# Ledger of designs, part 140: peptides against a protein of PDB entry 6O8C

Target 1, 262 residues: chain A of PDB entry 6O8C
Amino acid sequence: VGLRYEKISLPKIHPRYDLDGDASMAKAVTGVVCYACRTASTLLLYQELMRKGVRWLVELVKDDYNETVHKKTEVVITLDFCIRNIEKTVKVYEKLMKVNLEAAELGEISDIHTKLLRLSSSQGTIESSLQDISSRLSPGGLLADTWAHQEGTHPRDRNVEKLQVLLNCITEIYYQFKKDKAERRLAYNEEQIHKFDKQKLYYHATKAMSHFSEECVRKYEAFKDKSEEWMRKMLHLRKQLLSLTNQCFDIEEEVSKYQDYT

## One batch from the design tools (peptide; made by RFdiffusion4, then SolubleMPNN)

Design b2_p22_1_s2 (from b2_p22_1, 11 letters changed)
Fold by OpenDDE base, seed 2:
Structure b2_p22_1_s2 (fold): chain B 262 residues (1-262), chain A 22 residues (1-22)
Amino acid sequence: as target 1 above (262 residues)
Amino acid sequence: SETLEEMEKEMEEEEEERRRRE
């Protein structure tokens, strides 16, 4: 979900000398470029906030990862302990069988041992999955946040300031055109100055709109698209971590069923 | 159009001079 902004375009600038029309046009241009400045500022702020959010989410997912690794380690220790105890029990029963004890109990314990060994084997799959997740989160990984520093616009680009300078120039010309309109008629020299100022206004406006479109909007849209894609992948990764955690709990629960035999 | 291009060039030169002074 990105910021919605209106598409802006410059009004048509007529070549005809018209004091009323030129003042109205200059007012409209001022409004458009003013909107561009405000929009550029808003887009920049949004990106900065998103970068903070990205960093926050990375830390959150890293914490989830560490918790999952911790749980996995705990389960491995518990499972290994249970396996060792069952193996001792098997040895005791094997010795007792030599003294005419029932073979049925030994069979049950041996089956439990086999099940525990299968659970131990499944830990290797969990470990591999965790390693994959770690690699994706690592620097240079597929889910690295380096893009957030590269994509989009930054305060150091000074795009808002550049647009503001152009807006100031345009506004100055607009105020002059307002005065010219009030005079109703200009002398020849003043008329020529007005015509030159009109050309300057056009130049500043065009430059502002080009800068806004190419350096602000385009880069923002690229940042937005990349952030949305990255966010979806990160949320999916978090779900994978939760799944692995649940698998660890399931193994722990199953092991607990066999603790009565140890 | 030629006058506009000339003005654009002058303004670009002024901007470059301003950048050199900063």
Scores: peptide ipSAE 0.020, ipTM 0.540, DockQ to the pose 0.073
Fold by OpenDDE base, seed 3:
Structure b2_p22_1_s2 (fold): chain B 262 residues (1-262), chain A 22 residues (1-22)
Amino acid sequence: as target 1 above (262 residues)
Amino acid sequence: SETLEEMEKEMEEEEEERRRRE
């Protein structure tokens, strides 16, 4: 998923002096560089929107993390409470067993105690997973959004403005070439000016295309690739958080079965 | 850039030559 754009190239520029051909060539060059300007602007806008989306998603995932931590904490408290109550019950039954030989009931309570302790141990794994997620989301972590500020093109780069300046120069020459064409024949000095302007047009056009390709398109592609990778990882992380939350609910449900013994 | 400067210089020289002929 990404912005689709057409690959552009400059028309062939012939060195031969031809008023009709030069006007047509200049028109074509103007069109190509105009498209580059528009495309650069669109690519920049897309990246800025994606950066906003990245920030939004980071906050969303942080909220999911906090919710999971909260649920985990709730379950830990519930488990600890249940374990303490069962331990008290075990002590009472141990005393009773010495007097009344109630071994069967004590065995059942002891089994529940063992199960609760196992559930409590599983919380350690959840905690470790949460810590891992926290580390990944932390500044400098694998899922930090610092790349969004580094990769791609930014308004501060002034790429669109730079291209626009070149486009203006090219357009001016194009309009002059239209006038030259209308004259059908130029005086010697005007012919020389036309030839020089044609060379200027070439330099402006090549500069524009190089800038577009190297500073706009290439950096955009790098940003796009990084954003896709990061997005996949973030979505996976959200699924992990959901899984951890569900594990907490499962533990809570299991503990609720033993509340009658507490 | 250097090529453009050279061309501009040549153009100026040609303009001066034209002015001398008038």
Scores: peptide ipSAE 0.018, ipTM 0.599, DockQ to the pose 0.121; fails the geometry check
Fold by OpenDDE base, seed 5:
Structure b2_p22_1_s2 (fold): chain B 262 residues (1-262), chain A 22 residues (1-22)
Amino acid sequence: as target 1 above (262 residues)
Amino acid sequence: SETLEEMEKEMEEEEEERRRRE
């Protein structure tokens, strides 16, 4: 669940010269752009925190992977040892069978051997799955975290600072319009300056809103969507690792049942 | 947007008027 932000829009700017209306409009614009600055900062912070979380999760999953690989290796060694011991036993009993002794026991041991070989074959599937997981976690893999460094907004983009500059310009005009309102009537030259400043205010406001929407919000949404997708995949991967670990434990348990025959 | 282009044009016109007054 990403940060909820309110959709903001600029107030309607009337072309008519009105000192009271212009001051009120300028105040409203200042408020909107101020909100944009704060929101942009919050969105940036969220992304930075999420990037830290992503890195943390990658390391966690790598640790899980290594533990699973270790367990798999342990099971392979145990299983191979058990198979070798059973094979030795089978050879001994085969020699004894030539004398028609202990045929029933040989049959049981042979069945155990067959079961162990089947378990050994399953290790290949586990290995293949682990290799797939490793490839996905590797640089350039499907679960690489490179997107976290590419997508979204970054402090180096200086988006908040750019918006703040525009806000400062807008705020200055607002304060001037407040003074103009207090004068109630402006001389012709001052009126022309006021009109020009109104255009500047609109320009700065539009630029701020465009920058906010295109560079801050849009990129944030892209980052958010990518992070959610990646997170789902990582959680699924962790479940896969858990499943593989459980399979290793199951094999180990089965092998332990046959150790009495070795 | 058409509004931005119109405003840019108006700003240019005002800047020209300001230059005429200086």
Scores: peptide ipSAE 0.018, ipTM 0.593, DockQ to the pose 0.245; fails the geometry check
Fold by OpenDDE base, seed 4:
Structure b2_p22_1_s2 (fold): chain B 262 residues (1-262), chain A 22 residues (1-22)
Amino acid sequence: as target 1 above (262 residues)
Amino acid sequence: SETLEEMEKEMEEEEEERRRRE
């Protein structure tokens, strides 16, 4: 689901002095490191966008949670009111029963009371579930988004800038190697400089690739894996909230059937 | 690293040869 990138490797660098070969090699190295810079930038952007998405999703789920809590509260109030009314009715009918009146109706009302009490008990389960969800969403909870700030690469790491500096050094050497190639033959001193520059190029290229692999790619992959795991859990939680909301609606509907008796 | 070492050795050898010619 994340960004696909191609695994890149440096071309083989031969130690032998060859102006044509060295220019070609330097060109290839420049291309590879340039790709690394662009890729690192893209990976960074992706992570930043994902962090925004994570924050957005957290807020969305919190809103869903609050709506569910609100609905639950509404149902509890309605249910409690209904229970109180039924209890009053039961008391009246119990008094009437003592004088042998309306025994059949008392039985029906008593059954309704029992059903309402069962519904009230189920509300306790919903409350416990909501508390669990709240704890998971709370700071330090299992669904906390702290990982999004810790994992991966960040603009403050300046990885792209570091790679760009190395790319600039490599590019400069490449341009010099193009000139050297055009000269066809170098004097001894210039040849030695060329060889030194080739070593520098190798050093910069290796450093760039190491940095890219270890600091950019590896951290990105860790972030990606963590984000996917977290996202799955969040989506599951959202489904749980929906289920709880539906349970509240079901209870409300059931209670509404008995409101005519109150 | 191995390539770099080989290049360094080559450069050292060339420098030594230069010193011998002077």
Scores: peptide ipSAE 0.018, ipTM 0.579, DockQ to the pose 0.744

Design b2_p22_1_s3 (from b2_p22_1, 12 letters changed)
Fold by OpenDDE base, seed 2:
Structure b2_p22_1_s3 (fold): chain B 262 residues (1-262), chain A 22 residues (1-22)
Amino acid sequence: as target 1 above (262 residues)
Amino acid sequence: SSTLEEMEEEMKREEEERRRRE
């Protein structure tokens, strides 16, 4: 479940010179941009944690794959050995039947042989499935984790730091506007400075919001969506591996029943 | 951008009005 964040917007900036209004506006802007900074930091942290989780899951699934392959190999060896032994037995009985020995035992052994061959055929399907899984997990495969390094925001982007710089500028202007408000009236030069600072405030705020929206939120959402999709696929893959492992165990159990006949 | 333009226009108008009073 992704982090929930509130949609933020800048307050309306009135063009008219108003010391009280400007101070209030500046305060509101400071609050909004401050929230953006904190949110950006949180979103970044979330993504970094998710990247670690992705790497962990990849390794886990690779381990599961290797275990399944190992089990499959073991079963194949056992099954092949059993088949060879049964085939030898069949040949012996066929020779004995020429000497009027009981046909009933040969029938049973022949049936076992047929069953074992069917089990052996199923191993081919398991192998094919494992190969498919391997291809998907391989570099460049459909389940490669390269997206995790490409999508979203990264510490190297310095988004939080950039926003913090803008916040500092905005905060400074806010404090000045608070002082201006306390003076009630400004001299002409001070009034002009105030107006210029108001314009600067607008620029900084707009830049901050644009950066937050485009470079933080948008990229985060893209990362989140890809992460969720990838995660679902990986979990499904893991279930598939488990199923294959269970099939191998089932085959092994069945083969063990026939080992007493060899 | 529209808000900024409005602010700039207002500042110009205020400056013109002040020049007329001088």
Scores: peptide ipSAE 0.023, ipTM 0.568, DockQ to the pose 0.787; fails the geometry check
Fold by OpenDDE base, seed 4:
Structure b2_p22_1_s3 (fold): chain B 262 residues (1-262), chain A 22 residues (1-22)
Amino acid sequence: as target 1 above (262 residues)
Amino acid sequence: SSTLEEMEEEMKREEEERRRRE
């Protein structure tokens, strides 16, 4: 998961004045920094897409949570209704027993009542679990998406633009070096300018690579790692919600078996 | 619910019979 990028390094820059070598070096540097710009743009896009995905997933899980809560509430209402009906039935049978009427079904009804009370008790565990999930999804919770806004690179950082400026400077020098190469020999002053431009090229290139590595790649990797961790937790949470939903269905099914006795 | 209603009616009948004996 994540964008694979190749580790790029600058070519060796030789201090010796060589028009052919310098043009070739400048071309290589231009290529590397160009790749860095494109990669930075791609990494940024990936992060922006992931942020959208994170927001989407949060909403999806919230919807799942709400559905589970709704189902739980429905089951609680049904269960409470069933318990009340069974309790009324028990009272009727108790009155019949006082009048010496054989209530052969009293034992069965009492057992049903006990089972229903146990099911009611289990609802407390489901409620506690739902509350825990709610707390985790809440602002400031363990599954909050605040990290997605903090980690990584953002368009506002203008990293791509900064790299592009450096690339433009490097490209300009490369084109000049290409011209210098075509001249085969430079006058003394032009040679000195070439040497200065070579130093500028080195400066811009190193700045670009440092910026790319420290501000783009490193932050991206941190974002990626955090994203992967968060995604695993969210998927686990979703499974927990599904489990709770299934428990609600199981309880509903059990209650439905006893509705015929009410 | 139907069983409960039947039982309630039976209880009422028995209570009425007890009152008639009394």
Scores: peptide ipSAE 0.000, ipTM 0.283, DockQ to the pose 0.002; fails the geometry check
Fold by OpenDDE base, seed 3:
Structure b2_p22_1_s3 (fold): chain B 262 residues (1-262), chain A 22 residues (1-22)
Amino acid sequence: as target 1 above (262 residues)
Amino acid sequence: SSTLEEMEEEMKREEEERRRRE
């Protein structure tokens, strides 16, 4: 998902002096560079909006992480409490068994104890997964948003302004070429000025197109690719957090079945 | 950049030569 824009190219500039042709060419060049300016502005705006979205998503995922950690902590406390109670019960039944040989009841309680200990061991895996997620979200982690500040174009680069300056120069020459066309014939000095202005127009146009392609489009595409990759990873991370939360709920539900024995 | 500057200098020279002929 990204902004669609059309690839632009400069019209062919003929070296031959032709007042009608030069005016038409200058008009076309003005149009192309104008489109480049507008496109650069749109690409910049998109990136700025995406950066805001990235920051928002980071905060959302941090909230999801904290919620999962909280739920995990709750389950650990509940599980530890149940284990302690079952252990006390086991001790009591062991004493009773010495007196009354109640082996069947002790066996059932011991099996519950073993199951609870297995559930407790699974919490270690959840903890490890949460630590991994935390490390990925931490500064310098794989899901850090530092790329959003480094990749792409920024307002501080002033790319739109630079292109606008070039557009202004080109537009000025275009208006002069319209006047020259209206004169039908220029004096020698005016003809020479026209020829030089045509070269200036070519220079400005080439500079504008190079700047647009190399500093605007290329960097935007790099930003877009990085953002798509990062977004996919973040969405996957959210799914992992949800899975861990569900595992905590499953453990809590299972523990609740044994609370009647404590 | 260098080519443009050279052309501007050439234009100035041609304009000066024309002024000398008038």
Scores: peptide ipSAE 0.019, ipTM 0.605, DockQ to the pose 0.124; fails the geometry check
Fold by OpenDDE base, seed 1:
Structure b2_p22_1_s3 (fold): chain B 262 residues (1-262), chain A 22 residues (1-22)
Amino acid sequence: as target 1 above (262 residues)
Amino acid sequence: SSTLEEMEEEMKREEEERRRRE
């Protein structure tokens, strides 16, 4: 689950001056930091896409919620209407019973009335469930998407660009080390410059790797974990909404059986 | 040489810290 990437590490640093070794090391460092740049970019893209997905899912679930609420309201109206009609019928039959007419039918109608009242009572449970879902989706609720704006890496952080700058510096030194290697021997001043550049290379490399690890990878992993958890909860909530909708349909179907008595 | 050694040690420490956070 999530974007897969390879773990990277800097090559071992040898403190000894060695033109061939230094060129090889610099090449390896360049490769590692280049990979870090590309990976950081990919991780950023993934997060941005996920943020879009989060927003999309929120809207989808809100639509589902609204549909469920609408259906519930429709059923409540229909059910209440049916109950009122049955109650009128019960009153008529009660009057007839006083004159010893239709006594057997009164029992049947009364049973229907009782069943309808039970169905009406179940609406309270549905309402409570919908309220719970609404509260969870509300700002500050357990399923708020505010985390998506806070967690992870963002384009505004300029992490990729920062790494790219470091990569450019490293690459420049690498190319110089290739030239130095080709010279086979450097004069004293050039040797000193080479040594200083090697130090700079290490500095840039360390900075790049630290930045990559702490500001890119770590934050990405946190975002990924949070997104997975949130997504699972949202999908579950959506299933709950569907269940509630189905309950409304079931009630509607049951009510339809008694319409002939209304 | 001392500076390079220090840098190597720093990179190793940072890598170890990263591994511990994973």
Scores: peptide ipSAE 0.019, ipTM 0.499, DockQ to the pose 0.067; fails the geometry check

Design b2_p22_1_s4 (from b2_p22_1, 10 letters changed)
Fold by OpenDDE base, seed 4:
Structure b2_p22_1_s4 (fold): chain B 262 residues (1-262), chain A 22 residues (1-22)
Amino acid sequence: as target 1 above (262 residues)
Amino acid sequence: METLKEMEEEFEREERERKEEE
């Protein structure tokens, strides 16, 4: 589940010169952009944590895959050994049958041989499934984690730092507007400076909000969506591996029933 | 430590570069 954040918007900026209103507006803008900075930082941290989690999960699934392959290999060796022994036994009983001996036992052993061959055939299906899983986990496969490095925001983008620069500029203007408010009335030149600073504040604020929305939020949402989809697929893959492992155990158990004939 | 001014200049440069690529 991704981080929840509140949608923020800039307060309305009135063009009219009003020292009290401008100070209040500047305070509100400072608060909004401050929230954007903190949110951007949190979203970045979440993504970095998720990237670590993705790498961890890939390694975990690869380990699960290797364990399954190992188990499959063990079963194949055991099965092949059992088949070879049964085939030798069949040959012996076939020779005995020529003298009309042990015909019933030959039938039973032949049936076991047939069953073992069917189990051997099923190993091909397991192998194909493992190959499919391997291909999906391989570089360039459907479950490759390349998206985690490409999507979203990264520390190298310096989005938080960029927003912080804008916040600092806005905060400076806010503090000046607090002083201006305290003066109650400004001289003409100071009034003009105040008006220019108000325009500058608007510029910085809009720039900050655009950057936040387009470079932080939008990219985060895209990353989140891809991560959720990928995570579901990976979890499903783990279940498939578990199923294949269980199939190997089932085959091993079945083979063990015939060990008395080998 | 990069000064606030240097960071601002870098940010403005990057935005100009992005606009030129559009």
Scores: peptide ipSAE 0.020, ipTM 0.492, DockQ to the pose 0.023
Fold by OpenDDE base, seed 3:
Structure b2_p22_1_s4 (fold): chain B 262 residues (1-262), chain A 22 residues (1-22)
Amino acid sequence: as target 1 above (262 residues)
Amino acid sequence: METLKEMEEEFEREERERKEEE
């Protein structure tokens, strides 16, 4: 999972004055820094898309949670209704039992009552599980999406723009070195300028590569790792919600078997 | 940094050589 990119390095820069070599070196440096700019842009785009996906998934899971809570509430109401009706029936049969009537039927109804009470007890476990899920989804919870805003790189950081500025400076020097090469020989002043520009090119290139590695790649990798961990947890949470929903359906189905006695 | 220092040293050497030729 994630975007694959190639590791890049600057070409070796020779200190010796060589118009042909310097033009070739400058071309190579321009290519490397250009790749860094493109890669930084791609990594930024990926993170922005992932942030949108994270927000979407959070809303989806919240909807799943609300549906599960709704189903649980429905089952509780139905179960409570059945219990109340069975209790009324038990009271009637107990009165009849005092007159030595309907003893066998009372036993059956009492057994149903006991089963319903056991089902009611299981609702407490479901409620506890839902509360746990709610706490995990709440602000500051284990599944909060605050990390998506904190980790990685953002458009506001202007990393791509900063790299582009450096690339522009490098490109200008490259074009000058191409002209210098065409002249075959430079006057003293122009030669000194060429040497200074070579130093500037090195400075800009190293700055670009450092910025790319430290501010783009490193932060991207941290974001990627965090996103993968978070995604696994969210998928597991969805499975838990589905399990709780199924438990509610199972209880509802069992209660429906006793509707003839209510 | 090492490359920059090497370039500076090379530049200084070339400047000295030119002054000696004048």
Scores: peptide ipSAE 0.018, ipTM 0.502, DockQ to the pose 0.931; fails the geometry check
Fold by OpenDDE base, seed 1:
Structure b2_p22_1_s4 (fold): chain B 262 residues (1-262), chain A 22 residues (1-22)
Amino acid sequence: as target 1 above (262 residues)
Amino acid sequence: METLKEMEEEFEREERERKEEE
């Protein structure tokens, strides 16, 4: 998943002086660098959108976490209340048992008490899981979004603008080469200028392509890979939170069955 | 770089190095 772009390369540049060939080459170079500029812009936009998405997802997951914690707390309160009530009932029946009354009912209530205590013990596991999730989401945690600000390319890098400057220089030379081609023959001085401009064109083009590859594409790919990995982990974490929430609901439902005995 | 040929060779080298790092 990610933006698809075509691999680009500079055309072969022949050192031979050829007005027709040089104009054609310059046109091709202009096209390639133009594509690089557009691609760089698109890649940058994608990253910026992804950063927004990352921030949004972090907030969403934090909300999910808080809801889960709230539900857990509610269940703990309900469970503790139920346990206390059952314990009171057990004490009453224990007294009655001393008088040989209702021994069978005491057994049933004691079994319920044991079950409730087991449910209470399971809350510790849920709490531990929530703490783990919290630690992962905390600053410096494994799921922190700090990477989104560090990886990839940023508007402040001005990569697109830098490429555009180079493109402008290349385009200017291309237009001159079109004129030179139209002249069919240049005077000695103009020929020397043409040759010099050809070198400049290649210099600018090489610089543009290197910059595009190293500062735009490579960094984008790194960002993309990191974002995909992080996204998968975050989605998994959301599933974990949902599971914990469901466990809380299950416990609550089970506790509700015993409320009639209190 | 003094010649277009040298510049081309440098570009090709840089592209190879990039591919090797990938």
Scores: peptide ipSAE 0.023, ipTM 0.441, DockQ to the pose 0.104; fails the geometry check
Fold by OpenDDE base, seed 5:
Structure b2_p22_1_s4 (fold): chain B 262 residues (1-262), chain A 22 residues (1-22)
Amino acid sequence: as target 1 above (262 residues)
Amino acid sequence: METLKEMEEEFEREERERKEEE
């Protein structure tokens, strides 16, 4: 679940020249854009923290993978050794069988050999699964973390700073409108400047809101969605690795039952 | 002030570039 933010909108800007209304409107606009700046900063921070978390999780899963591969390799070696020993035993008993001795024991050993070969065949499936996981974790794989660097907003985009520039312009106009309000009445030239500044305020405000929505919020939401999807897949992969590890342990346990015959 | 102006100009440039790519 990502950060919750409130949907913000600009107050209505009335075209009517009203010193009291314009000062109040400018104050409200300043507040909204200020909130946008703070929110953009928070969203950026969240994404940066998530990127760190993603990198950490990738390394963790790689470690889990390597451990599983190691365990699989150990089991394969043990199993192969056991199979070779049983095969030697089978050959000895087959020779004895020619003289009609130890038929019952030969049958038992042969059955063990068959079971071990079945276990060995299952290792191929485990190997295939590990290869699949490796491919998914590899660069360009389905679980690569390249998206974390590409998606969302980054400090290098300077979005917060850009919004701050616009906020500064808006704030300056707001302070002027406070002064204008205090004058109660403006001379013609000052009135024209006020009207012009009101247009500038609108321009800066709309620019800020567009930038905030399109470059900050939208990209954040895309990053959030991608991160959630990726996280679910990574957690599932970890479960798969655990399952494969358990399968290796199960095989090892089964092999241990037959080691007394080798 | 100069830095602020430069940042504003950069912002305007990037916004123009974005609109041209759309």
Scores: peptide ipSAE 0.023, ipTM 0.500, DockQ to the pose 0.023; fails the geometry check

